# Peptides against a protein of PDB entry 5K2M: the designs that were tried, part 38

Target 1, 273 residues: chain A of PDB entry 5K2M
Amino acid sequence: MRIGITYTVLRREEMAIKERAGEFGEVVMLHEDDLLFPGNYDLDVVIIRNVSHFKALYTARLFESEGIPTVNSSRLIFEAGDKLFATLRLAGKVPVPEWKAALSEGGALRVPDSLGYPLVSKPVFGSWGRLLAKVNDRDSLEAVLEHRKWMKNPLYGIHYFQEFVEKPGRDIRSYVIGGEFVGAIYRYSNHWITNTARGGKAEPCSDPEVEELSVKAWEAFGEGALAIDIFESEKGLLVNEVNPNMEFKNAARVTGADMAGKLVEYAVEVAKT

## One batch from the design tools (peptide; made by RFdiffusion4, then SolubleMPNN)

Design b1_p11_5_s4 (from b1_p11_5, 5 letters changed)
Fold by OpenDDE base, seed 3:
Structure b1_p11_5_s4 (fold): chain B 273 residues (1-273), chain A 11 residues (1-11)
Amino acid sequence: as target 1 above (273 residues)
Amino acid sequence: SELDELLSRAE
């Protein structure tokens, strides 16, 4: 068994994945600078750990074009890594926050007619709460839309909105790999944007409802390794988003779950299919 | 895959 691991930065997660992969076979570490295509890669499977969503997507597709399966697949990265496409998958299987999409400024200005205020403006791509805006009124909406006109990437012209969900000072991050629930944590924050990268406390989450909902959310995609963001709302649990490029160092530390091992085991199974 | 379908439509 020859296991490739693509990466941008050697983080704690990549070190853990490398260590566990070594128990199953030969490990080939592939920095982004090492990747040229077409190539003749002698690998049975590739674990994708590129930081950039788009680099991860294209890396996965390029290996697949050479007959090498990837974890995650380019299909999963594409569908899960876009917030709107992920919402389309999730909405058919699990409760999600109320959402609207508009393809023009004129369309976007009508979104409050259905969602009301406050609402949340999200780019369809990006991580760590970048360019999230809580929009409280018409003036704020117009300002966000005006700024979007001057952004270089045409994807900023895709206007994705959610209802603002009141949270109890925390959210939930769960992990499902190959359809198996691995673990979950609470992420605490005094800000409406809950992100552990911004210094929030993490605690273990042991809730059977979270486990069941997390597995159902994974089943909306039907493959791979996903981190799942869940809100505790007055309406019950809501699946906010999924992440096909999961960070898990804090979750592994807090829960004791062997997330790196589970990811490698799944990659080995994919290689044998 | 949805990606392959999108790419095939663009060809």
Scores: peptide ipSAE 0.007, ipTM 0.513, DockQ to the pose 0.037
Fold by OpenDDE base, seed 1:
Structure b1_p11_5_s4 (fold): chain B 273 residues (1-273), chain A 11 residues (1-11)
Amino acid sequence: as target 1 above (273 residues)
Amino acid sequence: SELDELLSRAE
């Protein structure tokens, strides 16, 4: 068994994945600078750990074009890594925050007629809460839309909005790999963005409702390894988003769950199919 | 922050 691992930065997660992969076969570390296509890669499977959503997506598709399966697949990265496309999958299976999409400024200005204020503006791509805006009023909405017009990437012209969910000073991050629930954590923050990359603290979450909802959210996609972000709202648990390129160092540390091992085991199973 | 470090290296 030859296992490739693509990466941008060697983080704690990539080190743990490398270590666990070594128990199953030969490990080939592939930095982004090492990747040229078409190429002659002698690999049975590739674990995708590129930081950029688009780099991860294209890397996965390029290996698949060479007949090498990836974890996650390019299909999963594409659908789960786009907030709007992920919402489309999730909304048919699990409770999600109320949302609207608009394809123009004129359309976006009508979103408050449905969602009210405050609302949240999100780019369809990006991580760690980048370019998230809590929009409290009309003036703030106009400002966000004006700034989006001058951004270089045309994808910023795809306007995705959610209701603002009042949370109890925390959110939930769960992990499902190959359909198996692996673990979950609470992420605490005094800010409305609770991402641990922005200074949130992690504690174990042992809630059967979270476990059940997390598996159902994974089933909306039906493959791969996903981190799942869940809100505790007045109307119950809501699945906010999923991440097909998950960070898990805090979750692994706090829960003691072997996320890296489970990911490698799944990749080995994929290689054998 | 960890975010700033990752962004500085990856973008």
Scores: peptide ipSAE 0.014, ipTM 0.527, DockQ to the pose 0.135
Fold by OpenDDE base, seed 4:
Structure b1_p11_5_s4 (fold): chain B 273 residues (1-273), chain A 11 residues (1-11)
Amino acid sequence: as target 1 above (273 residues)
Amino acid sequence: SELDELLSRAE
């Protein structure tokens, strides 16, 4: 068994994955600078750990073109890593925050007619809560839209909005790998953005409802390893987003779950399929 | 921050 691991930065997660992968076979660490295609890669599976969503997506697709399966697959990265596409998968399978998408400024200006204020503006791509805006009024909406006109990436012209969900000073991040619930944490923050990368504290979450919902959310995609962000709302649990390029160091630390091991085990399973 | 460092390297 030869396991590739692609990476941008060697984080604690990548170190843990490398260590566990070594128990199953030969590990080949592949920094982004090592990747050139087409290539003669002798690998049974590649674990994709590139930081950039797009780098991860293209890396996965390039390995797949060489007949090498990836975890996650390019399909999953594509569908789960785009907030709008993820919402499309999740909607109808699990409860999600109310959302609207608009493809023009004129369309976006009508979003409050449906969602009201406050609402949340999200780019369809990006991590760690970047460019999230709580839009409290018309003036703020106009400002966000104006700024988007001058952003270089045309994807910023895809306007994705959610209702603002009142949270109890925390959200939930769960992890499902290969359809198995691995664990969940609460992420605490005094800010409406509760991302642990921004200094949020983590505590274990042991809730059967979270477990059930997390598995259902994973089933909307049907493969791979996903981190699932869940809100505790007045309407009950809502699946906010999923992440096909999950960070788990805090969750592993807090829960004691062997997330790296589970990821590697799944990759080995994929390699044998 | 750790985040800023990660972003600077990924850009």
Scores: peptide ipSAE 0.013, ipTM 0.529, DockQ to the pose 0.141
Fold by OpenDDE base, seed 2:
Structure b1_p11_5_s4 (fold): chain B 273 residues (1-273), chain A 11 residues (1-11)
Amino acid sequence: as target 1 above (273 residues)
Amino acid sequence: SELDELLSRAE
């Protein structure tokens, strides 16, 4: 078996994936600079680890066009990597924060009529809490909308909002690969954005409700490897978002779960399908 | 899929 691994930066995750993939066959590391299409790649499966959502999406689609399956698939990356599209999938299956989408400034200005203040403005794409805004009032909303108007990417004109969820100084990141719950962590932060990439601490999360909810969240998509962000709210557990390009260094370290191994095993299964 | 639909429209 020949396993490709696409990557932007050789992180601990990619190193671990490489190592584990080597147990199953020949590993072909593919830096973004190595990717040219059409390329007639001789690979049985490709694990997509490009940092950029869009690069990951297009890379997956390009390999698929050559008949090479990817983990994750371009479909999954597309659906899960867009916060709004992910919400659309999730909302029918699991509890999610109350949300509104608007396609214009005029529409966006009416969002507080439903969600109230404070609310959270999110771009539909992006990671590590980039361009997340806690909007406490009308003035802040107008400011966010004004700024979005001048952003170059047209996707910033897609206005996605959530209710502001009061969290207990942490959120949950769980991991589901191929429908199997692999593990979960608490991510602690004094900031309302609890992303560990911003210096948050991680602790193991062993909660059957989290496990069940995580699997259900994964089932909303029905394939691949997902990191799932879950809020502990006064309303109970809420699935905030999913990530089809998961970082798991902290989770693997804290839980001892073999995230890389599970990912590779799933990729091997995909290759055999 | 939605992706397929988007891709088909972009073609």
Scores: peptide ipSAE 0.007, ipTM 0.484, DockQ to the pose 0.040

Design b1_p11_6_s1 (from b1_p11_6, 5 letters changed)
Fold by OpenDDE base, seed 1:
Structure b1_p11_6_s1 (fold): chain B 273 residues (1-273), chain A 11 residues (1-11)
Amino acid sequence: as target 1 above (273 residues)
Amino acid sequence: GGSFSDEELGL
């Protein structure tokens, strides 16, 4: 078996994946600069670890065009990596925060009529809480919309909003790979954005309700490896978003779960199908 | 680094 691993930066996650993949076969590390298509690659499966969402998406699709399966698939990366498309999948299976989408400024200005204030403005693409805005009033909404007009990427004209969820100073990040729950962590922060990439503390989460909800959230997509972000709200647990290109260094350290091993085992299963 | 380049962000 020949296992490809595409990457932008060799992080602790990519090192752990490489080490575990070596137990199953020959490992081919592929930096983004090594990727040219068509290439007729001799690989049984490719694990996608590109940092960029779009580079990961296109890399996966390019390997699939040569008949090589990827983990994650280009379909999963596309649907799970877009906050609006992910919400559309999740909302049919699990509780999610109340949301609205608008395709114009005039539409976006009517969102508070449904969601009220405060609300959260999100780009449909982005990571680590980038360009998230807590919008407390009309003046703040108008300011966010004005700034979006001057952003060059047309995807900033897709207006995605959620209700503001009051959280107990933390959120939950869970991991599901091939339909199996692998582990979960609490992420603590004094800020309403709780992402550990912004300096949040991680602690183990052992909650059967989180495990059940995480598996159901994964089943909304039905394949691959996902990190799942869950809020503890007054309404109960809410699935906020998913990530098809998960970081797991902190989760693996805190829980002791073999995230890299589980990812490789799943990739080997995909290669055999 | 971020999950999106400056090019992807339109910067």
Scores: peptide ipSAE 0.016, ipTM 0.585, DockQ to the pose 0.592
Fold by OpenDDE base, seed 3:
Structure b1_p11_6_s1 (fold): chain B 273 residues (1-273), chain A 11 residues (1-11)
Amino acid sequence: as target 1 above (273 residues)
Amino acid sequence: GGSFSDEELGL
């Protein structure tokens, strides 16, 4: 078996994946600079570890066009990596925060009539902490919408909003690979954006309800490796977001879970199908 | 999609 690993930066995750993949076959490390298409790649499967969502998406689709399966698939990266498309999948299977999408400023200005204040404005793409806004009132909503008009990327014209969820100073990050729950952590933060707290404490999460909900959230997509963000709310557990390009170094350290091994095992299964 | 390292995320 020949296992490709595409990457932008050789992190602890990529080193761990490489080491575990070496136990199953020949490992071919492919930096972004090595990727030219069409190409003659002799690979049974490719593990996608490109840092950029869009580079990961296109890399996966390019390998698939040559008959080489990828983990994750381009379909999964596309649907899970877009917050709105992920919400559409999740909302059919699990509890999610209340949300609205608007395709114009005039539509966006009516969102509070349904969600109320405070609400959260999110871009549909990009990482946590970038361009997240807690919108407390009409003036703040108008300001966010005005600034969006000057943003060059047309995807910023897709207005995605959620209810503001009060959290107990933490959120949950779980990991599901090939339909198997691998582990979960609590992420502590004093800020409403838990993902941006540099130096936040992580602790193991051992909760059967989190495990069950995480598997159900994965089943909304039905393939691949996902990190799942869960909120503890007054309404119970809510699935906020999924990540098809997971980081797991600190989660693996805190839980002791073999996340790299589970990812490689799943990639080997995909290669055999 | 993760564009920040776990270190950048404070995990």
Scores: peptide ipSAE 0.015, ipTM 0.557, DockQ to the pose 0.184
Fold by OpenDDE base, seed 4:
Structure b1_p11_6_s1 (fold): chain B 273 residues (1-273), chain A 11 residues (1-11)
Amino acid sequence: as target 1 above (273 residues)
Amino acid sequence: GGSFSDEELGL
């Protein structure tokens, strides 16, 4: 078994994955600078750990084009890593926040007619709560839309909105790998954006409803390793988004779950199919 | 807060 691991930065996650992968076979670390295609890669599977969503997506597709399976697959990265495409999958299986998509400014200006205020404006791509805006009124909506016109990436012209969900000062991040629930954490924040990258406290989440919902959310995609962001709302649990490029350092530390091991085990299974 | 480089943004 030869396991590739693509990476941009050697984080704690990549180090843990490398260590666990070494127990199953030969490990080939592949920095982004090492990735040239077409190539002569002698690998049974590649674990994709590129930081950039797009680099991860293209890397996965490039390996797949050479007959090497990836974890995650380019399909999963594409569908799960885009907030709108992920919503399209999730909405058929699990409760999600109310959402609207518009393809023009004129369409976007009508979103409040359906969702009301406050809204959350999201880019369809991006991590760490970047370019998330709480839109409380018409003036704020117009400002967000005006700013988007001047953004160079055409994907910023895809207008994705959610209802604003009131949360109890926390959200839930769960992890499902190969259809198995691995663990979950509460992420505490005094800000409406509960991202752990902003210095939030994490605590273990042991809730059977979270486990069940997380598995169902994973089943909307049907493969791979996903981090799942869940909101506790007055309407019950809502699946907000999924992440195919999961960070798990904090979750592994807090829960004691062998997330790196589970990811490697799944990659080894994928290599054998 | 770690500012991701433009490279990390896929820009």
Scores: peptide ipSAE 0.017, ipTM 0.614, DockQ to the pose 0.263
Fold by OpenDDE base, seed 2:
Structure b1_p11_6_s1 (fold): chain B 273 residues (1-273), chain A 11 residues (1-11)
Amino acid sequence: as target 1 above (273 residues)
Amino acid sequence: GGSFSDEELGL
C-alpha cells in the first residue's frame, strides 16, 4: 500500500495522518510544490490535505485522472466545499437553515421578502466565517451587495443567504468518515460566528441526535470524510454546512477520537475498491 | 490557514 498525502502546510492534522498512514504502508508526502501532472504517480490512494479548496479540488481530480482514488474525491470536494451546492444536497435529506440563492443584485434584494431580517449573507466558498455578514436591514443588504460587485472573484456574484439562526452561544462540529460517526464538539463563542479558528473553546458533544443527524448529512453525499457544522436552533438541529477539507486537531484533542486513524483507514478501504 | 488563499478569493 502506497499512500499519498498532499498538503500545503504540515499541520498537526497532516502529521497525525502521516503517522497513522505509516502503519498501513509506505507514505508519500506531497507538498504542493511537488505536484506536477501528469505525474505517473505510483500510489494506491491519495489523502487530500491541501489548504486551498480549489487546489484540493483540482489535485483530487488530477490524481483521479491517473486512476488514483482520493480522499476526498473531487466530486465530494466540489459538492461539499461549495455552501450552495452542499445546501442543495443537504436540503433533501436533513433540516437546514432556510436559504435563498440569487444570481443578481436585483434578485438578492428580494431575498428578505422570503427570509426576512436579520439574514446572513455567505459567499458560496470560504472558511472560518470569512465574509459572513449579518444583514439586519435593507441598507446593510445594499451595502453587502455593492461590496460584492467590486470583488474580483465572480463567485461573489452568487448571492447565498440564510436565515439568521439564534444559537445558544455555540455550534456543533461533527465528523463522519466513510459513513461512520467519529465524534463531535461544541464550539463556543460570544460572537454569532462560533468557529474555533477564531479562538472559540471546544468541548465534547455527546448527543445521539447529533450523531444521527451527522450520519444523515453525510449520506446526502454518500462518500468521504466530512466535518459537519450543525446549529442548535429553536426549530431543532440544523445542518449549516459541511467541510470536505476538515481541520480536526481541536476535535481530536477534546474528544480523544482517532480522526486521523479513521481517515487513513477509510483511505485504505478506498484504495482496495 | 483558511480553505482559500486571498488570491483565490480574489482579494
Scores: peptide ipSAE 0.017, ipTM 0.598, DockQ to the pose 0.729

Design b1_p11_6_s2 (from b1_p11_6, 4 letters changed)
Fold by OpenDDE base, seed 5:
Structure b1_p11_6_s2 (fold): chain B 273 residues (1-273), chain A 11 residues (1-11)
Amino acid sequence: as target 1 above (273 residues)
Amino acid sequence: GGSLSDEELGL
C-alpha cells in the first residue's frame, strides 16, 4: 500500500500520521509545492493535511479526479469546513446553538429580532476563533457589519450568527474517526473563546453523553475524521461546529488516544473499498 | 482547525 500525505507545515500531527502510516506501507510526503495536476500519482489513498481549508478542498478533489480516494473527501471538507453548511447538517441530527444566516446587511440587522442579544458573529470560514465577535447591542452589530463591507473576500458578505452560549469557563472538543469515538477533552479559558490555541488548558473528558452526542454529530456527515466542538449550556450539550482538518496534538497528549493511528487505520480502510 | 492564508483572509 502507498499512502500519500499532503501538507503545508510539518506539525506534530503530520509527524505522527507519517510515523503510523509507515507501519501500513510506503509513505509519500507531498508538500504543497510538490502538487501538480493532472499528475501521475501512484497512491492508494491520500491523507489531506493542508492548513488552508480551500487548499485542502481543492487538493482532495484533484486526487479524486485521478481516481485516488482521500481522507477527508472533498465532499466532507466542503460541508464540514463551512460553519453554515456544517450547521445545516448538524441541526437535523443533534442539538445546536440557535442560529441565523443573512445574505445582506439589511437582513443581518434583523437577526436580533429572532435571537436577541448577546449574539456571536462568525465568518463561515476560519479557525482559532478568528473574526469571532460577541455582539452585545445594536451599535456593536452595526460596527461589525460596517467592517465586513471593507473585507476583500466576498464570503464575508455571508452573515452567520449564533446565540451567545454561557459556558462554565470551558468547552469540549471530541474526535470521531470512521464513526468511532476516539476521545474528548475539556478546554479551559477565562475568555468566552475557549480555544487552547489561545492559551487554554486541556483536561480529559470522560462523559458517556459527550461520546453519544459526538457519534451522532459525525453521523450527520457519515464519513471521515472530524473534531467536534461541544458547549455545555443551561439547555444541555450543544454541538457548535465540526472541523474536517483537525488539530489533535493536545487531545492526544491529554487523553493518551492514538488519534494518528486511528486516522491511518481509517485511511487504509478507505483505500480497500 | 481549518485555517486560511493571509491572502485568503484579504491581508
Scores: peptide ipSAE 0.017, ipTM 0.587, DockQ to the pose 0.738
Fold by OpenDDE base, seed 3:
Order: structure tokens, then sequence, then C-alpha cells
Structure b1_p11_6_s2 (fold): chain B 273 residues (1-273), chain A 11 residues (1-11)
């Protein structure tokens, strides 16, 4: 068996995936500069580890066009990597924060009539809390909408909003791979945007309700490897978003879970189907 | 959500 691994930067995650993949077969590391299509790739499966969402999406679709399956698939990357498309999948299976989408400024200005204030403005794409805004009032909403008119990417014209969820100074990140719960962590932050990439503390999360909810959230997509972001709210647990291009270095360190091994095992299963 | 490269962000 020949396992491809596409990457932008050789991080601790990619090193761990490479090491585990070597136990199952021959490993072919493919930097973004090595990728040309159409190509003659002799691979049974490709693990997608490109940093860019769009580069990951197109890389997956290009390998699929050559008859080579990918982890994650281009379908999963597309649906899970977009916050609105992910919400559409999740909302049919699990509790999610209340949300609205608007396709114009005039539509966006009516969102508070349904969600109230405070609300959260999110781009449909992006990571690490970039361009998230807590909108407390009408003046703040108008300012966010005005700034979006001047953003060059047309996807900023897709207005996605959520209710503001009060959290207990933390959120939960869980990991589900091939339908199996692998582990979860608490991410502590003094800011309403909880992200460990911004210097937050991580601790193990051992909660059967988190495990059950995480598996149900994965079942909304029905394939692949996902990181799942869960909020603890007054309404109970809410699935906020999923990530088809997961970082797991901190989670693996804190939980002791072999996330790289589980990802490779799943890729080997995909190669055999 | 998926990560964007600095090139995709115009950074």
Amino acid sequence: as target 1 above (273 residues)
Amino acid sequence: GGSLSDEELGL
C-alpha cells in the first residue's frame, strides 16, 4: 500500500502522520510544489494536510479525478470547511446556536429582528477567529456591513450570523475519525473567542454527553476526520462548527490519544473500499 | 472551519 501525504508546512501533526503511515506501507510526502495535474500518481490513498482550505479542497478533488481516494474527501472539505454549509448539515442532527444568513446588506440589517443583540458576525470561511465580530448594537452592525462592502473576496458578501453564546470561560474541541470518538479537550480563554492558537490552556475533557454529541455531529457528514467545536451554554451543549483540516498537537499531548494513528488507520480503510 | 493561506487572504 502507498500512502500520499500532501502538506504546506511539515508540522508536528504531519510528522506524526508520516511516522504512523510508515507502519502500514510506503509513505510518499508531497509538498504543494510537487503537485501537478493531470499526473501519474501511484497511490492507494492521499491524506490531505494542506494549510489552505481551498488548496486542500482542490488537491482532494484533483486526486479524486485520478481515481485516488482522499482523507478528507473533497465533498467533506467543501461542506465542513464552510461555516454556513456545515451549519446546514449540523442543524438537522444536533443542537446548534441560533443562526441567520443574509445575501444582501438590506437582509443583514433585519437579522437582529430574529436573533436580537448581541450577535456574532462570521465569514463563511477562515480560521482562528479571524474577522469574527461581536455585534452589540445597530451602529456596530452597520459598521461591519460597511467594511464588508470593501472586502475584495465576494464570499464576504455572504452574511452569516449566530446568537452570542455565553460560555464558562472555555469551549470544547472533540475529535471524531471514521465515526469513532478519539478524544476531547477544554480550551480555556479569558476572551469570548476561545482558541488555543492564541495562548489558551488546554485540559482533558472526559464527558459522555460530549462523546455522544460529537459522534452525532460527525454522522451529519457521515465520513472522514473532523474536529468539532462545542459550546457549553445555558441551553446545554451546542455544536458551533467543525474543522475538516484539524490541528491536534495540543489535544494529543493533553489526552494521550493517538490521533495520528487513528487518522492513518481510517485512510487505510478508505484505500481498501 | 478550514484554514486560509496568507496568499488567499491577501496577507
Scores: peptide ipSAE 0.017, ipTM 0.586, DockQ to the pose 0.526
Fold by OpenDDE base, seed 4:
Structure b1_p11_6_s2 (fold): chain B 273 residues (1-273), chain A 11 residues (1-11)
Amino acid sequence: as target 1 above (273 residues)
Amino acid sequence: GGSLSDEELGL
């Protein structure tokens, strides 16, 4: 068994994955600078840990083109790593926040007619709450739309909106790998954006409803390793988004769950199929 | 909390 691990930055997660992968076979660490295609890679599976969504997506697809399976697959990265495409999968299986997509400014200006205010503007790509906007009124909506016109990447012209969900000063992040629930945490924040990357307290979440919902959310995609962001709302639990390239250092620390081991075990299973 | 560098952001 030869396990590749692609990475941009050697984080705590990548170190843990490397360590656990060494128990199952030979480990080949592949920094982004080491990746040239077509290549002659002697690998049974590749664990994708590139920080960039697009780099992860293309890296996965490039290995797959050479007959090497990846965790996650390029399909999963594509569908789960885009907030709109993820919503399209999730909405058929689990409760999600109300959402709208618009393909023009004129369409986007009508979104409040359906969602009301406040609403949340999201880019379809990006992490750590980047370019999230709480849109409280028409003036704020117009400002967000105007700024999007001047953004160079055409994907910023895809207007994705959600209802603003009032949360109890926290959200839930769960982890499902190969269809198995691995663990969950509460992420506390005084800001409406509850992301541990922006700072915050994490605590274990032991809730059977969270576990069940997390597995159902994973089943919307049907493969791989996902972090799942869940809101506690007045309407009950809502699956906000998923991440096919999750950070888990805080969750592993807080829960004691062997997330790196579970990821490696799943990658070894994928290599054997 | 330190701002992630552009490299850490994969930009």
Scores: peptide ipSAE 0.017, ipTM 0.605, DockQ to the pose 0.158
Fold by OpenDDE base, seed 1:
Structure b1_p11_6_s2 (fold): chain B 273 residues (1-273), chain A 11 residues (1-11)
Amino acid sequence: as target 1 above (273 residues)
Amino acid sequence: GGSLSDEELGL
């Protein structure tokens, strides 16, 4: 068994994955600078740990073109890593926040007619709550749309909105790998964006409803390793988004779950199929 | 918190 690990930065997660992968076979660490295609890679599976969504997507697809399976697959990275495409999958299986998509400024200006105010503007791509805006009124909506016109990436012209969900000063992040629930955490913040990458604290979450909902959210995609972001709302639990490039150092620390081991075990299973 | 560079965002 030869296990590739692609990475941008050697984080605590990549170190843990490398260590656990060494128990199953030979480990080949591949920095982004080492990746040239087409190439003759002698690997049974590749674990994708590129930080960039797009680099992860293209890296996965390039290895798949050489006949090497990846964790996660390029299909999963594509569908789960786009907030709109992920919402389309999730909405058929689990409760999600109310959402609207518009393909023009004129369409976006009508979103409040359905969602009301306050609403949340999101880019379809990106991580750590970047370019999230709480839009309280018409003036704020016009400002966000005006700024988007000057952004160079055409994907900023895809306008994705959600209802603003009032949360109890926290959200939930769960982890599902190969259809198995691995663990969950509460992320605490006084800010409406609760992401731990922005200074939120993590505590263990032991809730059977969270476990069941997390597995159902994973089943909307049907493969791979996902982090799942869940809101506690007045309407009950809502699946906000999924992440195919999970960070888990805080979750592993507070839950004691072997997330790196579970990821490697799944990659070994994928290599044998 | 790692700020993804504009390059990492596909910008």
Scores: peptide ipSAE 0.018, ipTM 0.606, DockQ to the pose 0.361

